# Designs tried in a protein design run: peptides against a protein of PDB entry 6IDX. Part 144

Target 1, 380 residues: chain A of PDB entry 6IDX
Amino acid sequence: KELAKLSADVTFATEFINMDGIIVLTRLVESGTKLLSHYSEMLAFTLTAFLELMDHGIVSWDMVSITFIKQIAGYVSQPMVDVSILQRSLAILESMVLNSQSLYQKIAEEITVGQLISHLQVSNQEIQTYAIALINALFLKAPEDKRQDMANAFAQKHLRSIILNHVIRGNRPIKTEMAHQLYVLQVLTFNLLEERMMTKMDPNDQAQRDIIFELRRIAFDAESDPSNAPGSGTEKRKAMYTKDYKMLGFTNHINPAMDFTQTPPGMLALDNMLYLAKVHQDTYIRIVLENSSREDKHECPFGRSAIELTKMLCEILQVGELPNEGRNDYHPMFFTHDRAFEELFGICIQLLNKTWKEMRATAEDFNKVMQVVREQITRA

## One batch from the design tools (peptide; made by RFdiffusion4, then SolubleMPNN)

Design b2_p17_5_s2 (from b2_p17_5, 6 letters changed)
Fold by OpenDDE base, seed 1:
Structure b2_p17_5_s2 (fold): chain B 380 residues (1-380), chain A 17 residues (1-17)
Amino acid sequence: as target 1 above (380 residues)
Amino acid sequence: SAEELRKLIEEELSKEE
């Protein structure tokens, strides 16, 4: 207890480290002494002292043995552990993951996100906070290939559901520390969209062109009787498609693929449009037809609007940016649905279309409409 | 105090070996 208190002092820490005191503490934990296991309070103070000493940055985290990691991971993986030991063990693992890539690899082999989810189902908000902090550290330090797999995993869907039900919808006010960890988790989750945001459309890729054609088909052919025989000449079809792409509000209505060559938002905008068209087909058709039937200069260009809105949402959500330590703003909506970004896009594109009508906007007012929509989204 | 703690810790480690 006294050591744990004194270890916060840099002068004491320096002297203790010079005496190999950290090595002795690590060996005590590694030995799994019946003494430390029987006296949970002594173990909790030992772990506190270790963490406080290491937080001075005098000793590299890479000095930690695999046996020590296994002991700490063991305390987190056990179903019945003292709360104080669990809290310190989660904090130590978080610090290990954040400070050493080699320790991350070892910890990722010993602990799964599924095991950490059990610590979210408790009433103790501090344990929940440390558990989310460790999950966030693991996501932050994971290689890109593993991050995408983790995002698509059942564990991530289950994690969001548990956070929503046990943390966000809990009967307790969310503390600042928890709000920060929820913010971090949100940022890290949206950073998985970065690949698609930075993917340029290839205008020569037929599969990508077929998606744009599918958007046209859903908007215009779903209401047209199948009786229009396939025999109308290839030129009339190209001219018809150019008109349809103009009605869809693409900037390049001759070759809409060119509108998706700019990154950001690249292919992510096309993914959002396709999601809207397939999942919210009635909403998509309504938005397109309301603007396509207008012969006045007050049509809202859906294609252009969808691209710029996707870019704006990426900017607002800071897609591809590292979490800021000073922020604690999270959106509960992003924990309610697996495709929360695409659902947000679907809400915001309706808001944009409404705002465009209310302003009686023309194509010249496009940037003004986007500014008003940005203010509306950021205040909601 | 650190030296006393080191000795105590070393003594406890030596008893468990």
Scores: peptide ipSAE 0.015, ipTM 0.457, DockQ to the pose 0.007
Fold by OpenDDE base, seed 2:
Structure b2_p17_5_s2 (fold): chain B 380 residues (1-380), chain A 17 residues (1-17)
Amino acid sequence: as target 1 above (380 residues)
Amino acid sequence: SAEELRKLIEEELSKEE
């Protein structure tokens, strides 16, 4: 206890480290000494002293043994561990993951996200915070392949459900530390969109062009009786499609694929449009047809609006940026749905259309409408 | 317990010397 208190002092820490005191602490934990195992309080203070000493940055985290990592991971994996030991063990593992890629690899083999989810089901908000912090650290330090697997895993759906039910909808106010960890988790989740945001459409890829054609089909052919597609030549069909792509509000009416060559938002805008068209088909058709039937200069171009809105949402959500330590702004909505970004897009595109009508906007007012919509989204 | 930990640390430090 006295050692743990003194370890916060840089002068004491330097002297203690120079005496190889930190090595002795690690060996005491590694040995699982009967004294430390029988006295949970002594172990908790030993782990506190270790953490405080390491926080001075004098000693590299790479000095820790595999045996030490296994002991700490063991305390996190045991169902009936003292809360004080569990808290410090989670904090130590987080620090190990953040400070060493080699330790990350070892920890990722010893601990599953499923084990960490069990610590979210407790009433102790500090334990919940440290568990999410460790999940965030693992997610941040994961290689791209494993990061996507962590995101796609049933574990993430379950994680979101557990966070929503046991943390966000809990009977306790969310503390600043927890709010920060929820923010970090959201940022890391949205960063998975970066690949699609930076993917250019290939105008020569037929499969990608077929998606644009499917958007046209859903908007215009769902109401047209299949009977009267006359066998008119390939040129009349191309001219018909050009008209349809104009009604869809694409900038390039001849080749809409060219509108998706700009990154950001690249293919992510097309993904959002396709999601809206398939999942919210009635809303999609209504938005497209309401604008396509206006022969007045007040048409809201859906295609252009969807692209610029996707870009704006990426900017607001800071897609591709690292989480900032001073931020704690999390949105509970992102824990309620698997495709929360696409659902947000679907809400915001309706808001954009409403705002366009209210402003009686023309194509020249496009940037002003987008600015007003940005202010509306950022205030919500 | 703190005294025992101190003694253990001192004993381990003395063994490494």
Scores: peptide ipSAE 0.016, ipTM 0.454, DockQ to the pose 0.007; fails the geometry check
Fold by OpenDDE base, seed 4:
Structure b2_p17_5_s2 (fold): chain B 380 residues (1-380), chain A 17 residues (1-17)
Amino acid sequence: as target 1 above (380 residues)
Amino acid sequence: SAEELRKLIEEELSKEE
């Protein structure tokens, strides 16, 4: 207990470390000594002292043995562990993951996000916070391939549901520490969009062009059996498509693919448009047809609007930025749906379309409309 | 105090061996 208290002092820590005191503490934990196993308080203080000593940054986290990692991971994986031990074990694992890629690899083999989710179902917000903090650390330090896998995993769906139901909609006020961890999780989740946001469309990629064609088909041919398209020559079809792409509100109505060559938002805008067209088809068709039937210059250009809105949403959500330690702002809506970004886009594009009408905007007012929409989104 | 603590920890470790 005294050691744990004194370990917070850098002078004491330096002297204790010079005496190989950390090595002794690690060996005590590694041995799984009957003494520490029988006296939860002593173990809790040992782990506290270890953490406080290591937090001075005097000793590398890489000094930790695999046996130590397994013991700490064991405390987190055990269903009946003392809360004080669990808290410290989660904190130690978080610090290990954050400070050492080698330790991350070892910990990622011993602990799953699924196991950490069990610690979110408890009423103790501190345990919940430490569990999310460790999840965030694992997510932050994961290789890109594993990070995407973690995001797509059923564990993440379950994680979002549990966070929503047990943390956000819980009967307890969310503390600043929890709000920060929810913010971090949100940022890390949105950073998965960065790749698509920075992916330029290749105008020569037929598969990508087929998506644009599919957007046209859904908007204009939804009732027409593709069999009954009159065999009008390839030139008439090209001319029809140019008209359709103009009605879709692309800036380059001759080659809409060129509108997606700018990054940000690159292909992410096309992904959002396709999601809207497939998942919210009626909304998509309504927006497109309402603006395509106007000849009064008050048409809201859907294609341009979708691209600029996607870019705006990426800017608002700070896609690609690292979490800031001073921030705790999170959006509960992002825990309600697996495709929350695309759903947000679908809401915001309707808001944009409404705002455009209310303002009686023309193409010259585009930037003003976008500014108003930005203000509306950031205040919501 | 650190030396005493080290000795105490070493003594406890030695008792469990």
Scores: peptide ipSAE 0.016, ipTM 0.457, DockQ to the pose 0.007
Fold by OpenDDE base, seed 5:
Structure b2_p17_5_s2 (fold): chain B 380 residues (1-380), chain A 17 residues (1-17)
Amino acid sequence: as target 1 above (380 residues)
Amino acid sequence: SAEELRKLIEEELSKEE
């Protein structure tokens, strides 16, 4: 206890480290000594002292043995572990993951997100916070391929559900520390969109062009019985498509693929448009047709609006940015749906369309509408 | 318990000398 308290002092820490005291602490944990195992308080103080000593940055985290990692991981994985030991073990693992890529690799082999989810089902918000912090650390330090796998895994869907039900909708107020970890998790989740946000459309890629054609089909052919498209010549069809792409509100109505060559938002805007068209088809068709029938110059250009809205949402959500330590603003909605970004887009595009109508906007007012929509989104 | 931990640390330190 005194050691744990004194270990926070840099002068004491330096002297203790010079005496190889930290090595002794690691060996005590590694040995699983019956003394430490029988006296949970002593083990808790030992782990506290170790963490406080390491937090001075005097000793590299790479000094830690695999046996120590396994022992700490064991405390996290064991049922009925003392809460004080569990908390410190989670904190140590977090620090290891954050400070050493080599330790991350070892820890990622010993601990699963599924094991950490069990610590979210407890009533202790501190344990929940440290469990999410470790999940965030693992997610942050994971290779890009593994991050995508973590996000797509059933574990992530389950994680979101557990966080929603046991943390966000819990009977206790969310503390600042938990709010920060939820913010971090949200940022890390949205950073998975960065690849698509920075992917330029290839105007020569037929598969990507077929998506744009599918947007046209869903908007304009949904009522047309496939039987009545007479074999009218290829040129009339091209001219018809150019008109349809103009009605869809693309900037380049001759070649809409060119609108998706700008990054950000690149292909992510097309993904959002396709999601809206497939999942919220009635909403999509309504928005497009309401604007396509207007001859009064008050048409909202859907294609342009969808692109600029996607870009705006990426800016608001800080897609591609690292989480900031001082931020604790999270949105519960992002834990309610697997495709929360696309659903947010679907809500915001309706808001944009409504705002455009209310303002009686023209194409010249586009930037003003976007500014008003930004303010509405950031206040919601 | 703290005194026992201190003794253990001292004992382990003394084994490394």
Scores: peptide ipSAE 0.017, ipTM 0.456, DockQ to the pose 0.008; fails the geometry check

Design b2_p17_5_s3 (from b2_p17_5, 8 letters changed)
Fold by OpenDDE base, seed 4:
Structure b2_p17_5_s3 (fold): chain B 380 residues (1-380), chain A 17 residues (1-17)
Amino acid sequence: as target 1 above (380 residues)
Amino acid sequence: SAEELAELIEKELSKEV
């Protein structure tokens, strides 16, 4: 206990480390001494002292043995561990993951996100916070391949559902530390969109062009079987498509694929448009047809609006940016749906279309409409 | 030495019991 308290002092820590004190603490934990195993409080203080000593950054985390990692991971994986030991073990694992890529690899083999989700189902908000912090650390330090796998739908859906039900909708006020970890998780989740945001459309890729054709088909040919496209000659079809792409509000009516060559938002805008068209088909058709039927200069260009809105949402959500230690702002809405970004887009595109109508905007007012919409989104 | 410190820690741990 006194060691744990004194270990917070840099002067004491330096002297204790010079006496190989950390090595002794690690060996005590590694040995699973009957003394530490029988006295949970003593183990908790040992882990506290270890963490406080390591937090000074005097000793490399890479000094830690595989046996120590397994013991700490064991305390997190065991269902009947003292809360104090569990808390310190989660904190130690977080620090290991954050400070050493070699330790991350070892920890990622010993612990699953599923095991950490079990610690979110408890009433202790501190345990919940440290469990999310460790999930965030694992997510942050994961190689890109593993990060996408960790993002894979089931673990995230379950994690999101548990966070929503046990943390956000809990009967307890969310502390600053938990709010920060929820913010971090949100940022890391949105950073998965970065690849698509930075992916340029290839105007020569037929498969990508077929998505734009599908957007046209859903908007204008919703009842027509793709087989019954009337046999009007190739030129009439091109002229028809050019008209339809203009009605869809693309900037490049001849080759809409060119509108998706700008990064950001690249292909992410097309993904959002396709999601809206498939999942919210009635909303999509309504927005497109309401603007396409206007003989007035007050048409809201859906395609251009969708691209610029996607870009704006990426800017507001800071897609591709690392989480900031000073921020605690999380959006509960993002924990309600698996495709929360695309759903947000679907809400915001309706807001944009409404705002455009209310302002009686023309194509010249586009930037003003976008500014008003930005203010509306950021104040919500 | 790390061994003497280990013995000291073990000895202190044994006194708190």
Scores: peptide ipSAE 0.016, ipTM 0.512, DockQ to the pose 0.007
Fold by OpenDDE base, seed 2:
Structure b2_p17_5_s3 (fold): chain B 380 residues (1-380), chain A 17 residues (1-17)
Amino acid sequence: as target 1 above (380 residues)
Amino acid sequence: SAEELAELIEKELSKEV
């Protein structure tokens, strides 16, 4: 206990480290001595002293043995561990993951996200915070392949549901530390969109062009009476599609694929449009047709609006940026749905269309409408 | 020595019991 208190002092820490004190503490934990195993408080103070000493940055985390990692991971994986030991063990594992890629690899073999999710189901908010912090550390330090697996896994849907039900909808006020960890988890989750945001459409890729054609089909062929005979020559068909792409509100109504060559938002805008068209078909058709039937110059260009809105959402959500330590703004909505970004897009495109009408906007007012919509989204 | 420090820590830990 006295050692744990003194370990916060840099002068004491420096002298204790110079006497190989950290090595002694690690060996005591590794040995699983009957003394530390019988007295949970002594083990908790030993782990506190170890963490406080390591937080001075005098000793590399790479000095830690595999046996020590297994012992700490054992305290996280065991049922009915003392809360004080569990808290410090989670914090030690977080610090190991953040400070050493070699320790990350070893820890990722010893613990599962499923084991960490079990610590979110408890009533202790501090344990919940440290469990999310360790999940965030593992997510941040994971290779790109493992990040995608972690995001797509059943564990991610379960994780969101557990966070929503046991943390966000809990009868307790969310502390600043928990709000920060929820913010970090959101930022790391949205950073998975960066690849699609930076992917340029290839105007020569037929499969990508077929997606744009599917947007046209969903908007216009669902209402077209079958009476238009398939026999109109290739030129009339091309002229028809050019008209339809103009009605869809693409900037390049001759070759809409060119609108997706700019990054950001690249292909992510097309993904959002396709999601809206398939999952919220009635909303999509309503937005497109309501603007396509206007001859009064008050038409809202859907294609251009969807691209610029996707870009704006990426800017608001800071897609591709690292999480900032001073931020604690989390959105409960992102824990309610598997495709939360695309659902947000679907809400915001309706807001944009409404705002466009209320402003009686023309194509010249486009940037003013986008600025008003930005202010509405950031205040919500 | 690290051994003397370990013995000292064990001895102090044994006094709190």
Scores: peptide ipSAE 0.017, ipTM 0.514, DockQ to the pose 0.007
Fold by OpenDDE base, seed 1:
Structure b2_p17_5_s3 (fold): chain B 380 residues (1-380), chain A 17 residues (1-17)
Amino acid sequence: as target 1 above (380 residues)
Amino acid sequence: SAEELAELIEKELSKEV
């Protein structure tokens, strides 16, 4: 206890480190001595002293042995561990992951997100906070290939559900530290959209052109069998499609694929449109038809609006940016659905369409409408 | 030495018990 308290002092820490004191503490934990295993309080103070000493940044985290990592990971993975040991073990693992890529790799092999989710199903908000912090650290330091796998994993859907039910909808006020970790998790989740946001459409990609054609089909041919393959259109049919793409509100109504060559939002805008058209088909058809049947120049250009709205949402959500330590603003809505970004897009495109009508906007008012919509989204 | 410090820490740990 006294060592843990003194370890917070830089002068003491420097002298203790110069005497190889950290190496001794690590060896004591590694040995799993019967003393430390029987006296949870003594182990908790040993881990506190180790953490406080390492937080001075005098010693590299890479000095830590694999045996030490396994021992700490063991305290997190065991079903019955003292809360004081668990808390410190989670904090040590978080610090290891954040400070060393080599330690991240070793920890990612020893601990699963599923094991950390079990620590969210408790009433102790501090344990919940440290568990989310470690999940966030693992997500932040994961290679790009593993981030996508982690996002698509059943573990992420389960994690979202557990956070919603046990943290956000809990009977306790959310502390600032937990709010920060929820913010970080939200930012890291939206950063998975960066690849699609920065992917330019290739106008020669037939598969992506078929998606644009499917958007047209859903809007205008809702009663017609999909048997009309896109390739067999007579000149009259091509002219019909050009009219339909104009009615959809694409800027390039001859070749709508060109509207998706700008990054951001690139292909992410097309993904949002396709999601809206498939999941919220009635809403999509309504928005398109209400604007396509107008000849009064008050048409809301759906295609252009959807692209610029996707870009705006990426800017508001800071897609591709690292989380900031000073922020604690999270949206509970993003924990309610697996495809929260696409659902947000679906809400915001309806808001945009409403605002356009209320303002009696024309194509010249487009930027003013987008500014009003931005203010509405940021106040919600 | 690291060994003397280890013995000191073990000894202090053994006294707090």
Scores: peptide ipSAE 0.016, ipTM 0.507, DockQ to the pose 0.008
Fold by OpenDDE base, seed 3:
Structure b2_p17_5_s3 (fold): chain B 380 residues (1-380), chain A 17 residues (1-17)
Amino acid sequence: as target 1 above (380 residues)
Amino acid sequence: SAEELAELIEKELSKEV
């Protein structure tokens, strides 16, 4: 206990480390001594002293043995562990993951996100916070291929459901530390959109052009009786599509693919438009047809609006930025749905279309409408 | 030595019990 308290002092820590004291503490934990195994309080103080000593940054985390990692991971993975040991074990694993890529690989083999989810199903908010902090560390340090897999896995759907039901909708106020970890998880989840946000459309890629054609098909052919197959003339078909792309509100109605060559938001805007068209088809068709039937200068350009809105949402959500230690702003809505960004886009595009109508906007007012919509989204 | 320090720590831990 006195060692754990004194280990917070840098002068004491320096002298104790110079005496190989930290190596002795690691060996005591590794040996699983009957003394530490029978007295949970002594083990908790040993782990506290180890953390406080390592937090001075005098010793590299890479000095830690695989036996020590397995012992600490064992305290997290075993049922019926003392809460004080579990807290410190989660914090040690978090620090290991954050400070060493080699330790991350070893820990990722010993612990699953599924095991950490079990620590969210408790009434202790401190345990929940440390469990989310370790999940965030594992997510942050995961290779790009594994981050996407972690985000698409059944584990993430289950994780979001458990966070929503046991943390956010819990009968307790969210503490600052938990709010920060929820913010971090939100930022790390949105950073998965960065690749698509920075992907330029290739105007020569037929598969990408087929998505734009599918947007046209959903908007205009869903109501067209199959009897009006426009005659097979390639030129009449091109002229017809140019009209349809103008009605969809693309800036480049001759080649809409050019509107997606600007990054940000690149292909992410097209992904949002396609999601809206497939998942919320009635809403998509309504927005497009309401504006396409207007012969007045008050048509809301859907294609341009969708691109600029996607860019604005990326700016508001800070897509591609690392989490900031001073921020605690998380949105509970992002834990309610698998495709939360695309659902937010679907809400915001309806808000934009409403605001455009209320302002009686023209194409000259576009930037003013976008500014009003930004203020509405940031106050929500 | 690390062994003497380990014995000292074990001895102090054993006194707190």
Scores: peptide ipSAE 0.017, ipTM 0.508, DockQ to the pose 0.007

